# Ledger of designs, part 24: peptides against a protein of PDB entry 8PQO

Target 1, 252 residues: chain A of PDB entry 8PQO
Amino acid sequence: VLLKEYRVILPVSVDEYQVGQLYSVAEASKNETGGGEGVEVLVNEPYEKDGEKGQYTHKIYHLQSKVPTFVRMLAPEGALNIHEKAWNAYPYCRTVITNEYMKEDFLIKIETWHKPDLGTQENVHKLEPEAWKHVEAVYIDIADRSQVLSKDYKAEEDPAKFKSIKTGRGPLGPNWKQELVNQKDCPYMCAYKLVTVKFKWWGLQNKVENFIHKQERRLFTNFHRQLFCWLDKWVDLTMDDIRRMEEETKRQ

## One batch from the design tools (peptide; aimed at target 1 H224)

Design b1_p15_6_s3 (made by RFdiffusion4, then SolubleMPNN; from b1_p15_6, 7 letters changed)
Fold by OpenDDE base, seed 4:
Structure b1_p15_6_s3 (fold): chain B 252 residues (1-252), chain A 15 residues (1-15)
Amino acid sequence: as target 1 above (252 residues)
Amino acid sequence: IPMSSYFPIILEILN
């Protein structure tokens, strides 16, 4: 098991982020032409548990059409079915990813707290002290070009170049986080993403777990760069606007 | 696709 807490600081409020996240996910999903194929939504309902209220979703991703033929032919039964269970109780979210074949030997868990701070809270997920000692804290700087793979880089998604017309935020220079402290009118937040990766195959555990973390970091980096650079597209939207957009997207 | 899913974004990056 490998745990890392990714801390993503953004020059947006926690309330703004709720809209921006949903918008950006929808937009990213639209950009993925094959993303809708093989997705089965089993559950999509409100939940309430232990004082947490939110939306619960259970999806199955059938990857048979997304993998090469030889992989499909050699894959054991259930190996290409990925289950995603998500509890969205913003500002807290939890996602659990499992595989039918791997069962208890594979787990990706992503737990996120969105806090109105600059990533200064320790153990925001309230892990036991012994468990917390094993968590690496990783800061993601959305303005740092060096954290972005060349193949992922887009100038229109570069926070160091983007300036929001609607809010006046950006571009984000090398010291943008320190400058935020002095800008009383600019909101900020941190997404604390605790990622737990478990892959219990002998000889491959560390390699696969590290690989998954590398991909998650890449995902979070790119996603939040997009989220910020799309600020003018979503900052004036309401949650009702987002819901309408989701419905329209489902009809296409 | 419910918008809270990480997986479509993951697929985009892995492609």
Scores: peptide ipSAE 0.089, ipTM 0.784, DockQ to the pose 0.191
OpenDDE base, seeds 1, 2, 3, 5: peptide ipSAE 0.081, 0.066, 0.065, 0.063; ipTM 0.781, 0.771, 0.770, 0.758; seed 1 fails the geometry check

Design b1_p15_6_s4 (made by RFdiffusion4, then SolubleMPNN; from b1_p15_6, 7 letters changed)
Fold by OpenDDE base, seed 1:
Structure b1_p15_6_s4 (fold): chain B 252 residues (1-252), chain A 15 residues (1-15)
Amino acid sequence: as target 1 above (252 residues)
Amino acid sequence: VPFSSWVPVILKVLA
């Protein structure tokens, strides 16, 4: 098991982020053709648990169409079915990813708290002290180009170059986080993303767990760079606007 | 936000 807590600091409020995240997810989804193919929604309902209220979703991702034919033919039953269970109680979210074939030998859990701070809280997910000792805290700086793969880099998605016309935020220089504390009118937040990866196959555990973390980090980095650089597209939208956009997308 | 919302992005990263 490999645990890392990714801390993504953004010059947006927790409330703004809720809109921006949904918008950016929808936008990214539109840019990827066939992303919805093979997605089965089993459950989509409100839940209440231990004072946490939100939306519970259970989805199955059928990857049969997303892998080469030879992989599909050799894959054991259930190996290409990924179950995603998500509890969305913003500003808290939990996602659990499992595989039918691997059962208890595979787990990806992503737990996110969105807090109006600069990533200074320790153990925001309230892990046991012994478990917390094994968590690596990883800061993602969306302005740091060195954290972006060259193949993923786009100038229009570079926070170091972007300036929001609507909010005046950006560009984000090397010391933007330190400068932010002096800007009373600029909101900020941190997304604390505790990622737990478990892959219990002998000889491959560390390799696969590290690989998954590498991909998650890459995903979080690119996504939040986009989210910030798309600020002018979503900052004036309401949650009702987002819901309408989602419904319109479902009808297409 | 469900990880499912990241699936298109994930698929892009894996492609």
Scores: peptide ipSAE 0.067, ipTM 0.737, DockQ to the pose 0.258
OpenDDE base, seeds 2, 3, 4, 5: peptide ipSAE 0.057, 0.051, 0.060, 0.067; ipTM 0.730, 0.726, 0.733, 0.740; seeds 2, 5 fail the geometry check

Design b1_p15_7 (made by RFdiffusion4)
Pose (drawn by RFdiffusion4):
Structure b1_p15_7 (pose): chain A 252 residues (1-252), chain P 15 residues (1-15)
Amino acid sequence: as target 1 above (252 residues)
Amino acid sequence: SFSEVLESILRSSWL
């Protein structure tokens, strides 16, 4: 099983990231026809354990209505049921994704620490030493064009070409992280996203784990580029504003 | 599309 820590250094604060991430997930899913239908909340409750106080959820995404009929008929029972178990104790969160048919043999776990630093902490997740020694640290720079697939590139989602009206932050150059250390004002943070991918069937552990990690890096990059370029849309929102927009979207 | 649904689920899981 392969583990990688993706460090996403951002010119926002940790407080700001919480609101911005929530807004961005909802906004980026705004054009998807077929969003919300098929989402099933099995469990939604508070939890507390040794310093980590938060909210636990167990949700199922039914994909039967979103794939062709032959896919629905051919799919082994439960293969189209995606389970997500989430522990949200921001600035810490853990999510576990499984497939009902694959049980625990296909698993994607993301454990994230959101810290007010420049991604300089080592083993921020406090792994056992030997296990930590086998974790590759992968840095995601949202200003680096070379880290974006050309088919994914969009000028309107390029931090190198965006300046915030409300904050004046951006555009981001190759020295933006260096100018953060030499700066006393603009906030910054790093999301330490430790990703574990497990695929135990058919001897395809290596191929699937690598494919998933490459797709997770692409998604983390595109998502956070979008998040920064949308700073004017969400930077003035509070958590109460986010919860209100959630209840609003709940009516339908 | 189906791939977009999957990506949406993954983005939602990051919360």

Design b1_p15_7_s1 (made by RFdiffusion4, then SolubleMPNN; from b1_p15_7, 8 letters changed)
Fold by OpenDDE base, seed 4:
Structure b1_p15_7_s1 (fold): chain B 252 residues (1-252), chain A 15 residues (1-15)
Amino acid sequence: as target 1 above (252 residues)
Amino acid sequence: SLEQILENIRRRSLL
């Protein structure tokens, strides 16, 4: 098991982020080739548990068409079915990813708290001390181009170049976080993303767990760069506007 | 690739 807490600082409020996240997820989904092929939505319902109230989703990703033929032919039953269970109780979110074949030997869990701070809280997910000592804290700087792969880089998604017309935020220079502290009118938040990865196959555990973390970090970096650079597209939207957009997208 | 699969999954739901 490999645990890391990714801390993503953003010059947006927690309330703004809720809109921006939903917008950016929808936008990213539209831009992906192959659309929703192989995605089965089993459950999409409100939930309330232990004081947490939100939306629960259970999706199955059928990967048979997404892998090479030889992999499909050799894959055990259930190996190409990925289950995603998600609890969205913003500002708290939890996603659990499992595989039918691997069962308890495979887990990706992503738990996120969105807090109106600069990533200074320790153990925001309230782990036991023994567990917390094994968590690596990783800061993601959305303005740092060196954290972005060349194949992922787009100038229009570069926070170091972007200037929001609607809010005046950006571009984010090398010391943008320090400058933000002095800008009383600019909101900020941190997404604390605790990522738990388990891949219990002898000889491959560390390799796969580290690989998954690398990909999650890459995803978080790119996503939040997009979220910020799309600020002018979503900052004036309401949650109702987002819901309408999602409904319109489902009808197409 | 596995990376593309994971990215596609995560882009279709909340991160």
Scores: peptide ipSAE 0.121, ipTM 0.809, DockQ to the pose 0.586
OpenDDE base, seeds 1, 2, 3, 5: peptide ipSAE 0.152, 0.081, 0.080, 0.090; ipTM 0.832, 0.772, 0.776, 0.785; seeds 1, 5 fail the geometry check

Design b1_p15_7_s2 (made by RFdiffusion4, then SolubleMPNN; from b1_p15_7, 8 letters changed)
Fold by OpenDDE base, seed 1:
Structure b1_p15_7_s2 (fold): chain B 252 residues (1-252), chain A 15 residues (1-15)
Amino acid sequence: as target 1 above (252 residues)
Amino acid sequence: SLEKILENIRRRSYL
C-alpha cells in the first residue's frame, strides 16, 4: 500500500471550484475521441449517509475495446472491467476504483477535502497517527512548468501565461502563492487529495503502485492547470448551466 | 498504452 496526499493550491474560492471542476470534467469528456465508449453507468442517485449528503455514482469501465486483441484474448475473466464508485458530497469527495479479477488485491481510493486555505492543514482526512506518518505530502504547483511533461504542455493551458479577463487573476509567477497572501481580493483554496493505492502482487507491488501515483499526479497537475486557464469560461456559470452541459455531453 | 487508458478513465470521473 502506498499513500500520498496531493495538495493543490488554486487562486479560486471553494464555491467557484465546484463549478470549475464540473465544467472541466465535462470539457475533458467532450475532447475524448469516442466519448463515453465502454462506460456503463449502473447507479447515479443522491445519497445521505453518516452526515454526508451528495451524489453517488457507480460506473463500469469496459476496457476490452481499448486493448489489443491479444491482450483481450489472454486477459482473465473480469480483468478488463474497472469499477468506479464515487461519493460527491462537495466539499468532500471520495472515489473508489476496483477490478473484478483482482478483488481485494487492487484498490485505488481518492479522498478529497476542499478547504479555503493555503495547504497548511495536517491530517485533514483524520487518519490514525500510525497511518498518517506513512503519508507523503506532495505539493502540486500549477504554475511550475517543470512539473509538466513536454508531451502534455500547451501554451493555452499555462497558468504562467494566462490572465483572466473577468477576474483579473494571473498570470501566476514563480512566487504567486506567497503573493496571494497579500492580495486580499483574490480568493484561494487547497484541494487535499489523499490517494491510497494497493496492488498486492508479489514482485510488482511497488512498480505498479508507484506507476499509478505517477499517473494520478500527472492527471491532477494537468487538470488543475486547465481549470485555472478556463476560468473565464466557467466563473459566471451556475450549477444549472453545468447540469445542462453534462446532459448535452451524454447525448453525444 | 496503459497510461492513455488510465488517463481517459480518470478524466470522466470525480477526482
Scores: peptide ipSAE 0.350, ipTM 0.903, DockQ to the pose 0.607
OpenDDE base, seeds 2, 3, 4, 5: peptide ipSAE 0.319, 0.320, 0.340, 0.331; ipTM 0.893, 0.890, 0.893, 0.897; seed 2 fails the geometry check

Design b1_p15_7_s3 (made by RFdiffusion4, then SolubleMPNN; from b1_p15_7, 8 letters changed)
Fold by OpenDDE base, seed 3:
Structure b1_p15_7_s3 (fold): chain B 252 residues (1-252), chain A 15 residues (1-15)
Amino acid sequence: as target 1 above (252 residues)
Amino acid sequence: SLDKILENIRLSSYL
């Protein structure tokens, strides 16, 4: 098991982020997926439990069409089905990813708290001390180009170049976080993303767990760079606007 | 391809 807490600081408010996240997910998904091929939605319903109130989704990702034919032909039953269970109770959310074949030997869990701070809270997910001492804190700086792979880099998604016309935020220089403290009119937040990865195959555990974390970090970095650089596209939208957009997309 | 799969899963969790 490998645990890391990714802390993503953004020059937006927690309330703004709720809109920006949903917009950016829709936009990024459109750009990368080419559609919902192989995705089955089993459950999509509101939930209320243990003080959480939000939306619960259960999706299955059927990977049969995403792997080479020989892999599909040799794969055990259920090996190419990925289950995603998600609880979205913003500002808290949790996603659990499992595989039918691997069962308890495979887990990706992503738990996120969105807080109006600069990533200064320790153990925001309230882990036991023994568990918390094994968590690596990883700070993601969306303005740091060195954290971005060359193949992922786009100038139009570079926070160090972007200037928001609507808000005046950006570009983000090397010391933008420190400067933000002195800018009373600029909101800020941190997404605390605790990622738990378990891959219990002998000889492959460390390799796969580290690989998954590397991909998650890459995703978080790129996504939040996009989110910020798309600020002018979503900052004036309301949650009702987002909901309407989602419903319109579902009808197509 | 694996990268795209992981990205799709992660992003779709917010919808």
Scores: peptide ipSAE 0.125, ipTM 0.811, DockQ to the pose 0.537
OpenDDE base, seeds 1, 2, 4, 5: peptide ipSAE 0.119, 0.059, 0.128, 0.119; ipTM 0.812, 0.768, 0.815, 0.810; seeds 4, 5 fail the geometry check

Design b1_p15_7_s4 (made by RFdiffusion4, then SolubleMPNN; from b1_p15_7, 8 letters changed)
Fold by OpenDDE base, seed 1:
Structure b1_p15_7_s4 (fold): chain B 252 residues (1-252), chain A 15 residues (1-15)
Amino acid sequence: as target 1 above (252 residues)
Amino acid sequence: SLENILNNIRRSSYL
C-alpha cells in the first residue's frame, strides 16, 4: 500500500472551484470523442451517511473494447471490468476504484477535502497517527513548468502566462503563493487529495503502485492548470449552466 | 494503456 496526499493550491474560492471543476471535466470530455464508450452507470442517487449528504454514483468501465483481441481472449473473467464508486458531498469527495478479478488485491481510493487555506493543514483526512506517518505530502504547483511533461505542455494552459480578464488573477509568477497572502482581495483554496493505492501482486506491488501515483500526479497537475486557465469561461456560470453542459456532452 | 484508462475515468467522475 502506498499513500500520498497531493496538495493543490489555487487562487480561487472553494465555491468557485465547485463550478470550475465540473466545467473543466465537461470541457475535457468534449475534446475527446468516445470518452463515454464502455461506461455503464449502475447507480446515480442522493445519499446520506454519518452526517455526510451528497450524490452517490456507481459506474463500470468495460475495457474489452480498449484492449487487443488476444488480450481480451486470454483475460480472466472480470479482469477487464473496473468499478468506480464515488461519493460527492462537496467540499468532500471520495472515489473508490476496484477490479472484479483482483478483488481485495487492487484498490485506488481518492479522498479530497477542499479547504479555504494555503495547504497548511496537517492530517485533514483524520488518519490514525500510525497511518499518517506513512503518508507523503506532495505539493503540486500549477505554475511550475518543470512539473509538466513536454508532451503535455500547452501555452494556452500555462498559468505563468494566463491573465484572467474577468477577475484580474494571474499570471502566476515563481512566488505567486507567497504573494497571494498579501493580496486580500484574491480568494484561495487547497485541494487535499489523499490517494491510497494498493496492488498486491508478488514482485509487482511497488512498481505498479508507484506508476499509478505518477499517473495521478500528472493528471491532477494538468487538470488544475486547465481549470485555472479556463477561469474566464466558467467563473460566471451557475450550477444550472453546468448541468446543461453535462447533458449536451452526454448526447455526443 | 493504464494512463488512458485513468484519464477516461477522470472525465466521467469526481477525481
Scores: peptide ipSAE 0.215, ipTM 0.852, DockQ to the pose 0.593
OpenDDE base, seeds 2, 3, 4, 5: peptide ipSAE 0.201, 0.195, 0.213, 0.203; ipTM 0.847, 0.843, 0.851, 0.847; seed 2 fails the geometry check

Design b1_p15_8 (made by RFdiffusion4)
Pose (drawn by RFdiffusion4):
Structure b1_p15_8 (pose): chain A 252 residues (1-252), chain P 15 residues (1-15)
Amino acid sequence: as target 1 above (252 residues)
Amino acid sequence: AHMERYFWVAAFAVL
C-alpha cells in the first residue's frame, strides 16, 4: 500500500480555507445535473476523542441512476454504492471512501492537517517512524503552470492571471511563497493531505494506487487553483453564511 | 471532483 502526503501551500489563512473549501465544493458542483440525487445520509452525529472533537457522517452515493442501463445491469451487487465515512474536526479531517462490493479491499483515505505554516512540518500526522519513512511528500504549487494538464488549463482559473478585488491578493508569481516569508500581512497556510490508497484484488495494487494518486494530485491542483481564483466570491463569508447556503440548497 | 472520484471507484468495482 502506497502513502503520499500532498502539501498544498495557500495564500489564505486556515480560517479562510475552511469557508473557501466549503464554498468551492458547492460552487464547482453547481453545473452538474445529477448532483444531490442519490446521496444518502446514514449517520450524522457529534463525536469526541482525545482532543479531536468533531462531526462524524456516514453517506452513501448511489450511482445506479447516473450510469447507462447496461452498466447498472452488469455491475456486481453494491459495486455502484460508494460509501464515504467522514470525521470533521477542522483544522483536522479524515475521510474514508469505499465501495460496497469491494468492501474494505478498495479504500481511499485522506487525512488532512490545516496549519498556519509554509508546509515545513515533518510527519505532521504523527505516523510510526518506519511507516513515515515510506511516505513521499508531494508539493502542489497553484501558481506553477507546468503542474497543470493542458486539457485542464483555464485562464479564468489561473492564479497567475487573477488579482482579488477584495484582498488585492494575486496574481501569483514563481516567488509568491518567498514573498510570504518577507511579508507581515498576507495570511498563508498549508494543507497536509496524507492519502492512502489500497486495492487488494487481482494483483493490481500498484497500478491502481498509482493511477489514483496521479488523479488525486491533478484534482488537488485544479481544485485549489479554482479556490484561489474564486477568492472574491467567498472571502467575505463566515461559517454561518455557509451553513445558511447549505440549508437553502436543502429545500429542493 | 468528488463525483469523478466516485465514478473511478465504481469503475474498478465494475470492471

Design b1_p15_8_s1 (made by RFdiffusion4, then SolubleMPNN; from b1_p15_8, 8 letters changed)
Fold by OpenDDE base, seed 5:
Structure b1_p15_8_s1 (fold): chain B 252 residues (1-252), chain A 15 residues (1-15)
Amino acid sequence: as target 1 above (252 residues)
Amino acid sequence: GKMELYFTIANLAVN
C-alpha cells in the first residue's frame, strides 16, 4: 500500500471550484476519444451516512474495447470490469476504484478535502498518527512547467501565460503562491487529495503502486492547469447552469 | 501495453 497526499493550490475559491471542477471534468471527458463507451451507471442517488450528505454513484467501466487485443484475450473473467464508487459531498469527495477479478488485491482510493487555505493543514483527512507518518505530502504547483511532461504541455493551458479576462487572475509567476497571501482580492484554496493505492501482486506491488501514483499526479497536474486556464469559461456559471449542461449532455 | 491499463484506470478514477 502506498499513500500520498497531493496538495493542489489554486487561485480560486472553494465555491468557484465546485463549478469549475464539474465543468472541467465534462470538458475533459468530451476531449477523450471513446469517452463514455462501456460505462454502465448502476447507482446515482443521494446518500446520508455518518453526518456526510451528498451524491453517491456506482459505475462500471467495461474496458474490453479499450485495451490491446492481447490483453483482452488473456484477461481473466472480470479483469476488465472496473468499479467506481464515488461519494460527492462537496467540499468532501471520495472515490474508490476496484476490480472484479483482483478483489481485495487492488484498490485506488481518492479522498479530497477542498479547503480555503494554502495547503498548510496537516492530516486534514484525520488519519491515525501511525498511518499519517507514512503519507508523503506532495505539492502540485500548476504554474511550474517542470512538473509537466513535454508531451502534455499546451501553451493555452499554461497558467504562467494565462490571464483571466473576467477575473483578472494570472498569469501565475514563480512566486504566485507567496504573492497571493498579500492579494486580498484574489481567493485561494487547496485541494487535499489523499490517494491510497494497493496492488498486492507479489513482485509487482511497488512498481504498479508507484506507477499509478505517477499517473495520478500527472492527471491532477494537467487537470488543474486546465481548470485554471478555463476560468473564463466557467466562472460565471452557476450550479444550476452545470446541471442544465449535464442534462443536455444526457439527452444527446 | 500492460501498464496502459493502469493509466486508463487512473484517468477514470478522476473523471
Scores: peptide ipSAE 0.035, ipTM 0.708, DockQ to the pose 0.114
OpenDDE base, seeds 1, 2, 3, 4: peptide ipSAE 0.032, 0.032, 0.033, 0.033; ipTM 0.700, 0.711, 0.715, 0.711; seeds 1, 4 fail the geometry check

Design b1_p15_8_s2 (made by RFdiffusion4, then SolubleMPNN; from b1_p15_8, 9 letters changed)
Fold by OpenDDE base, seed 5:
Structure b1_p15_8_s2 (fold): chain B 252 residues (1-252), chain A 15 residues (1-15)
Amino acid sequence: as target 1 above (252 residues)
Amino acid sequence: GKLELYKLIADFAVS
């Protein structure tokens, strides 16, 4: 098991982020070819548990068409079915990824708290001390080009170049986080993403767990760079606007 | 390759 807490600081408010995240997820999904194919939504309903209230979703991703033929031919039954269970109780979110074949031997869990701070809180997810001491805190700086792979880099998605017309935010210089503290008119938040990766195959555990973390970090970095650079597209939208957009997308 | 599946899984985890 490998745990890391990714802290993504953004020059947006927690309330703004709720809209921006939903918009950016929708936009990113549209840009992916073959998106939605093989996705089965089993559950999509409100939930209330242990004082947590939100929306619960259970999706199955059938990967049979998305893997090479030789993988499909050799894959055991259930190995290409990925279950995603998500609890969205913004500003808290939890996603659990499992596989039918791997059962308890495979887990990706992403737990996120969105806080109106600069990533200064320790153990925001309230882990036991023994567990918390094994968590690596990783700061993602959306303005740091060195954290972006060359193949992922797009100038139009570079926070160091982008300036929001609607809000005046950006571009984000090398010391933008330090400067933000002194900018009373610019909101900020941190997404604390505790990522738990478990892959219990002897000889491959460390390799796979580290690989998954590397991919998660990459995804978080790119996604939040997009989210910020798309600020002018979503900042004036309301949650009702997002809901209408989602319904429109479902009808198409 | 063999690890592409895990990349795809990671994409789903973010969605």
Scores: peptide ipSAE 0.034, ipTM 0.713, DockQ to the pose 0.112
OpenDDE base, seeds 1, 2, 3, 4: peptide ipSAE 0.033, 0.033, 0.032, 0.032; ipTM 0.714, 0.717, 0.710, 0.711

Design b1_p15_8_s3 (made by RFdiffusion4, then SolubleMPNN; from b1_p15_8, 8 letters changed)
Fold by OpenDDE base, seed 5:
Structure b1_p15_8_s3 (fold): chain B 252 residues (1-252), chain A 15 residues (1-15)
Amino acid sequence: as target 1 above (252 residues)
Amino acid sequence: GKMELYKIVANLAVN
């Protein structure tokens, strides 16, 4: 098991981020080839548990069409079915990914707190001390080009170049986080993303767990760069606007 | 290859 807490600082408010995240997820999903092919929604309902209230979703991703033929041919039954269980109780979110074949030998869990701070809180997910001491805190700087792979880099998604017309935010210079403290009119937040990766195959555990973390970090970096650079597209939208957009997308 | 499966899973975790 490998745990890391990714801390993503953004020059947006927690309330703004709720809209921006949903917009950016929808936009990113449109850009993915194959879209919702092989996605089965088993559950989509409100939940309330232990004082947490939100929306629960259970989806199955059937990956048979998304893997190479040789992988599909060699894959055991259930190996290409991925279950995603998600609890969205913004500002808290949890996603659990499992596989039918691997059962308890495979887990990806992503737990996120969105806080109106600069990533200064320790153990925001309230882990036991023994567990917390094994968590690596990883700061993602959306303005740091060195954290972006060359193949992922797009100038239109570079926070160091982007200037929001609607809000006046950006571009983000090398010291933008330090400067933000002095900018009373600019909101900020941190997404604390605790990622737990478990892959219990002998000889491959460390390799696969590290690989998955590397991919998660890459995704979080690129996604939040996009989210910020798309600020002018979503900042004036309401949650009702997002809901309408989601319903329109479901009808198409 | 086999590692591409994990890339897909990682993408799903964010969306």
Scores: peptide ipSAE 0.038, ipTM 0.735, DockQ to the pose 0.111
OpenDDE base, seeds 1, 2, 3, 4: peptide ipSAE 0.037, 0.033, 0.034, 0.034; ipTM 0.738, 0.732, 0.729, 0.726

Design b1_p15_8_s4 (made by RFdiffusion4, then SolubleMPNN; from b1_p15_8, 8 letters changed)
Fold by OpenDDE base, seed 5:
Structure b1_p15_8_s4 (fold): chain B 252 residues (1-252), chain A 15 residues (1-15)
Amino acid sequence: as target 1 above (252 residues)
Amino acid sequence: GMMELYKTVANLAVS
């Protein structure tokens, strides 16, 4: 098991981020090849548990058409079915990813708190001290080009070049986080993303767990760079606007 | 949920 807490600081408010995240997820999904092929929605309903209230979703991703033929032919029954269970109770969110074949031997859990701070809170997810001791805190700087793979880099998604017309935010210089403290008019937040990766196959545990973390970090970095650079597209939208957009998309 | 899984799974499948 490998745990890391990714802390993504953004020059947006927690309230703004709720809209921006939903918009950016929708936009990013449209840009992906293959569309919604192989996605089965089992559950999509409100939930309330232990004081947590939000939306629960259970989806199955059937990857048979997404993998090479030789993998599909060799894959055991259920090995290409990925389950995603998500509890969205913004500003808290939890996603659990499992596989039918691997069962308890495979887990990706992503728990996120969105806080109006600069990533200074320790153990925001309230882990036991012994567990927290083994968590690596990883700061993602959306303005740091060195954290972006060359193949992922796009100038139009570079926070160091982008300036929001609607808000005046950006571009983000090398010391933007320090400067943000002195800018009373610019909101800020941190997404604390605790990622738990478990892959219990002998000989491959460390390799796969580190690989998955690398991919998650890459995903978080690119996504939040996009989110910020798309600020002018979503900052004036309301949650009602987002809901209408989602409903309209479902009907198409 | 889609943010966490869709792109991650896609990357895993391509690798």
Scores: peptide ipSAE 0.037, ipTM 0.742, DockQ to the pose 0.213
OpenDDE base, seeds 1, 2, 3, 4: peptide ipSAE 0.035, 0.035, 0.039, 0.036; ipTM 0.735, 0.735, 0.742, 0.738; seed 3 fails the geometry check

## One batch from the design tools (peptide; aimed at target 1 Y17)

Design b1_p16_1 (made by RFdiffusion4)
Pose (drawn by RFdiffusion4):
Structure b1_p16_1 (pose): chain A 252 residues (1-252), chain P 16 residues (1-16)
Amino acid sequence: as target 1 above (252 residues)
Amino acid sequence: DSVTMEEMFWVAAFAL
C-alpha cells in the first residue's frame, strides 16, 4: 500500500479555505446534470474523540442511473454503490471511499490537516516513524503551469493570469511563496492531504495505486487553481452564508 | 475532500 502526502500551499487563510473549498465543490459541480440525484445520507451525526470534535457522515452514491444500461446489467452487485465515510472537524478532516462490491479491498482515504504555515511541518499527521519514512511528500504549486495537463489548462482558471478585485491578490508568479515570507499582510496556509490508496485484488495493487495517486495530484492541482481564481466569488462569504446556500440547494 | 463524479466512475470501474 502506497501513501503520499500532498502539500497544497495557498495564499488564503485557513479560515478562508474552509469557505472557499465548500463554495468551490458546489460551484464546480454546478454544470453537472446528474448531481444530487442518487446521493443517499445513511448517517449524519456529531462526534467527539480526544480533541477531535466534528461531524460524521455516511453517504452512498448510486451510479446505476448514471451509467449505460449495459454497464448497470453487467456490473456485479454493489459495484456501482460508492460509499463515503467522512469525519469533518475542520481544520482536520478524514474521508474514506469504498465500493460496496469491493468491500474494504478498494479504499481511498484522505486525511487532511489545514495549517497556517508554508508546508514546512513534517509528519503533521503523527504517523508511526517507520510508516512515515515510506511516505512521499508531493508539493502542489498552483502558479506552476508545468504541473497542469495541457488538456486541463484553462486561462480563466490560471492563478498566473488572475488578480482579485476584492483582495488584490494575484496574479501569482514563481516567487509568490517567497513574497509570502517577506510579507506581513496576505494570509497563507497549507493543506496536508495524506492519501492512502489500497487495491488488494488481482495483484494490481501497484498499478491502481499509482493511477489513483496521479489522478489525485491532477485533481488537487486543478481544483485549487480553480479555488484561487474564484476568490472574488467566495472570499466575502461566511460559514453561515455557505450553510444558507446549502439549504437553498436542498429544496429541489 | 469529498468524492467527485469522476472519482466515482473510477472507483466503480475498478469493480467491473

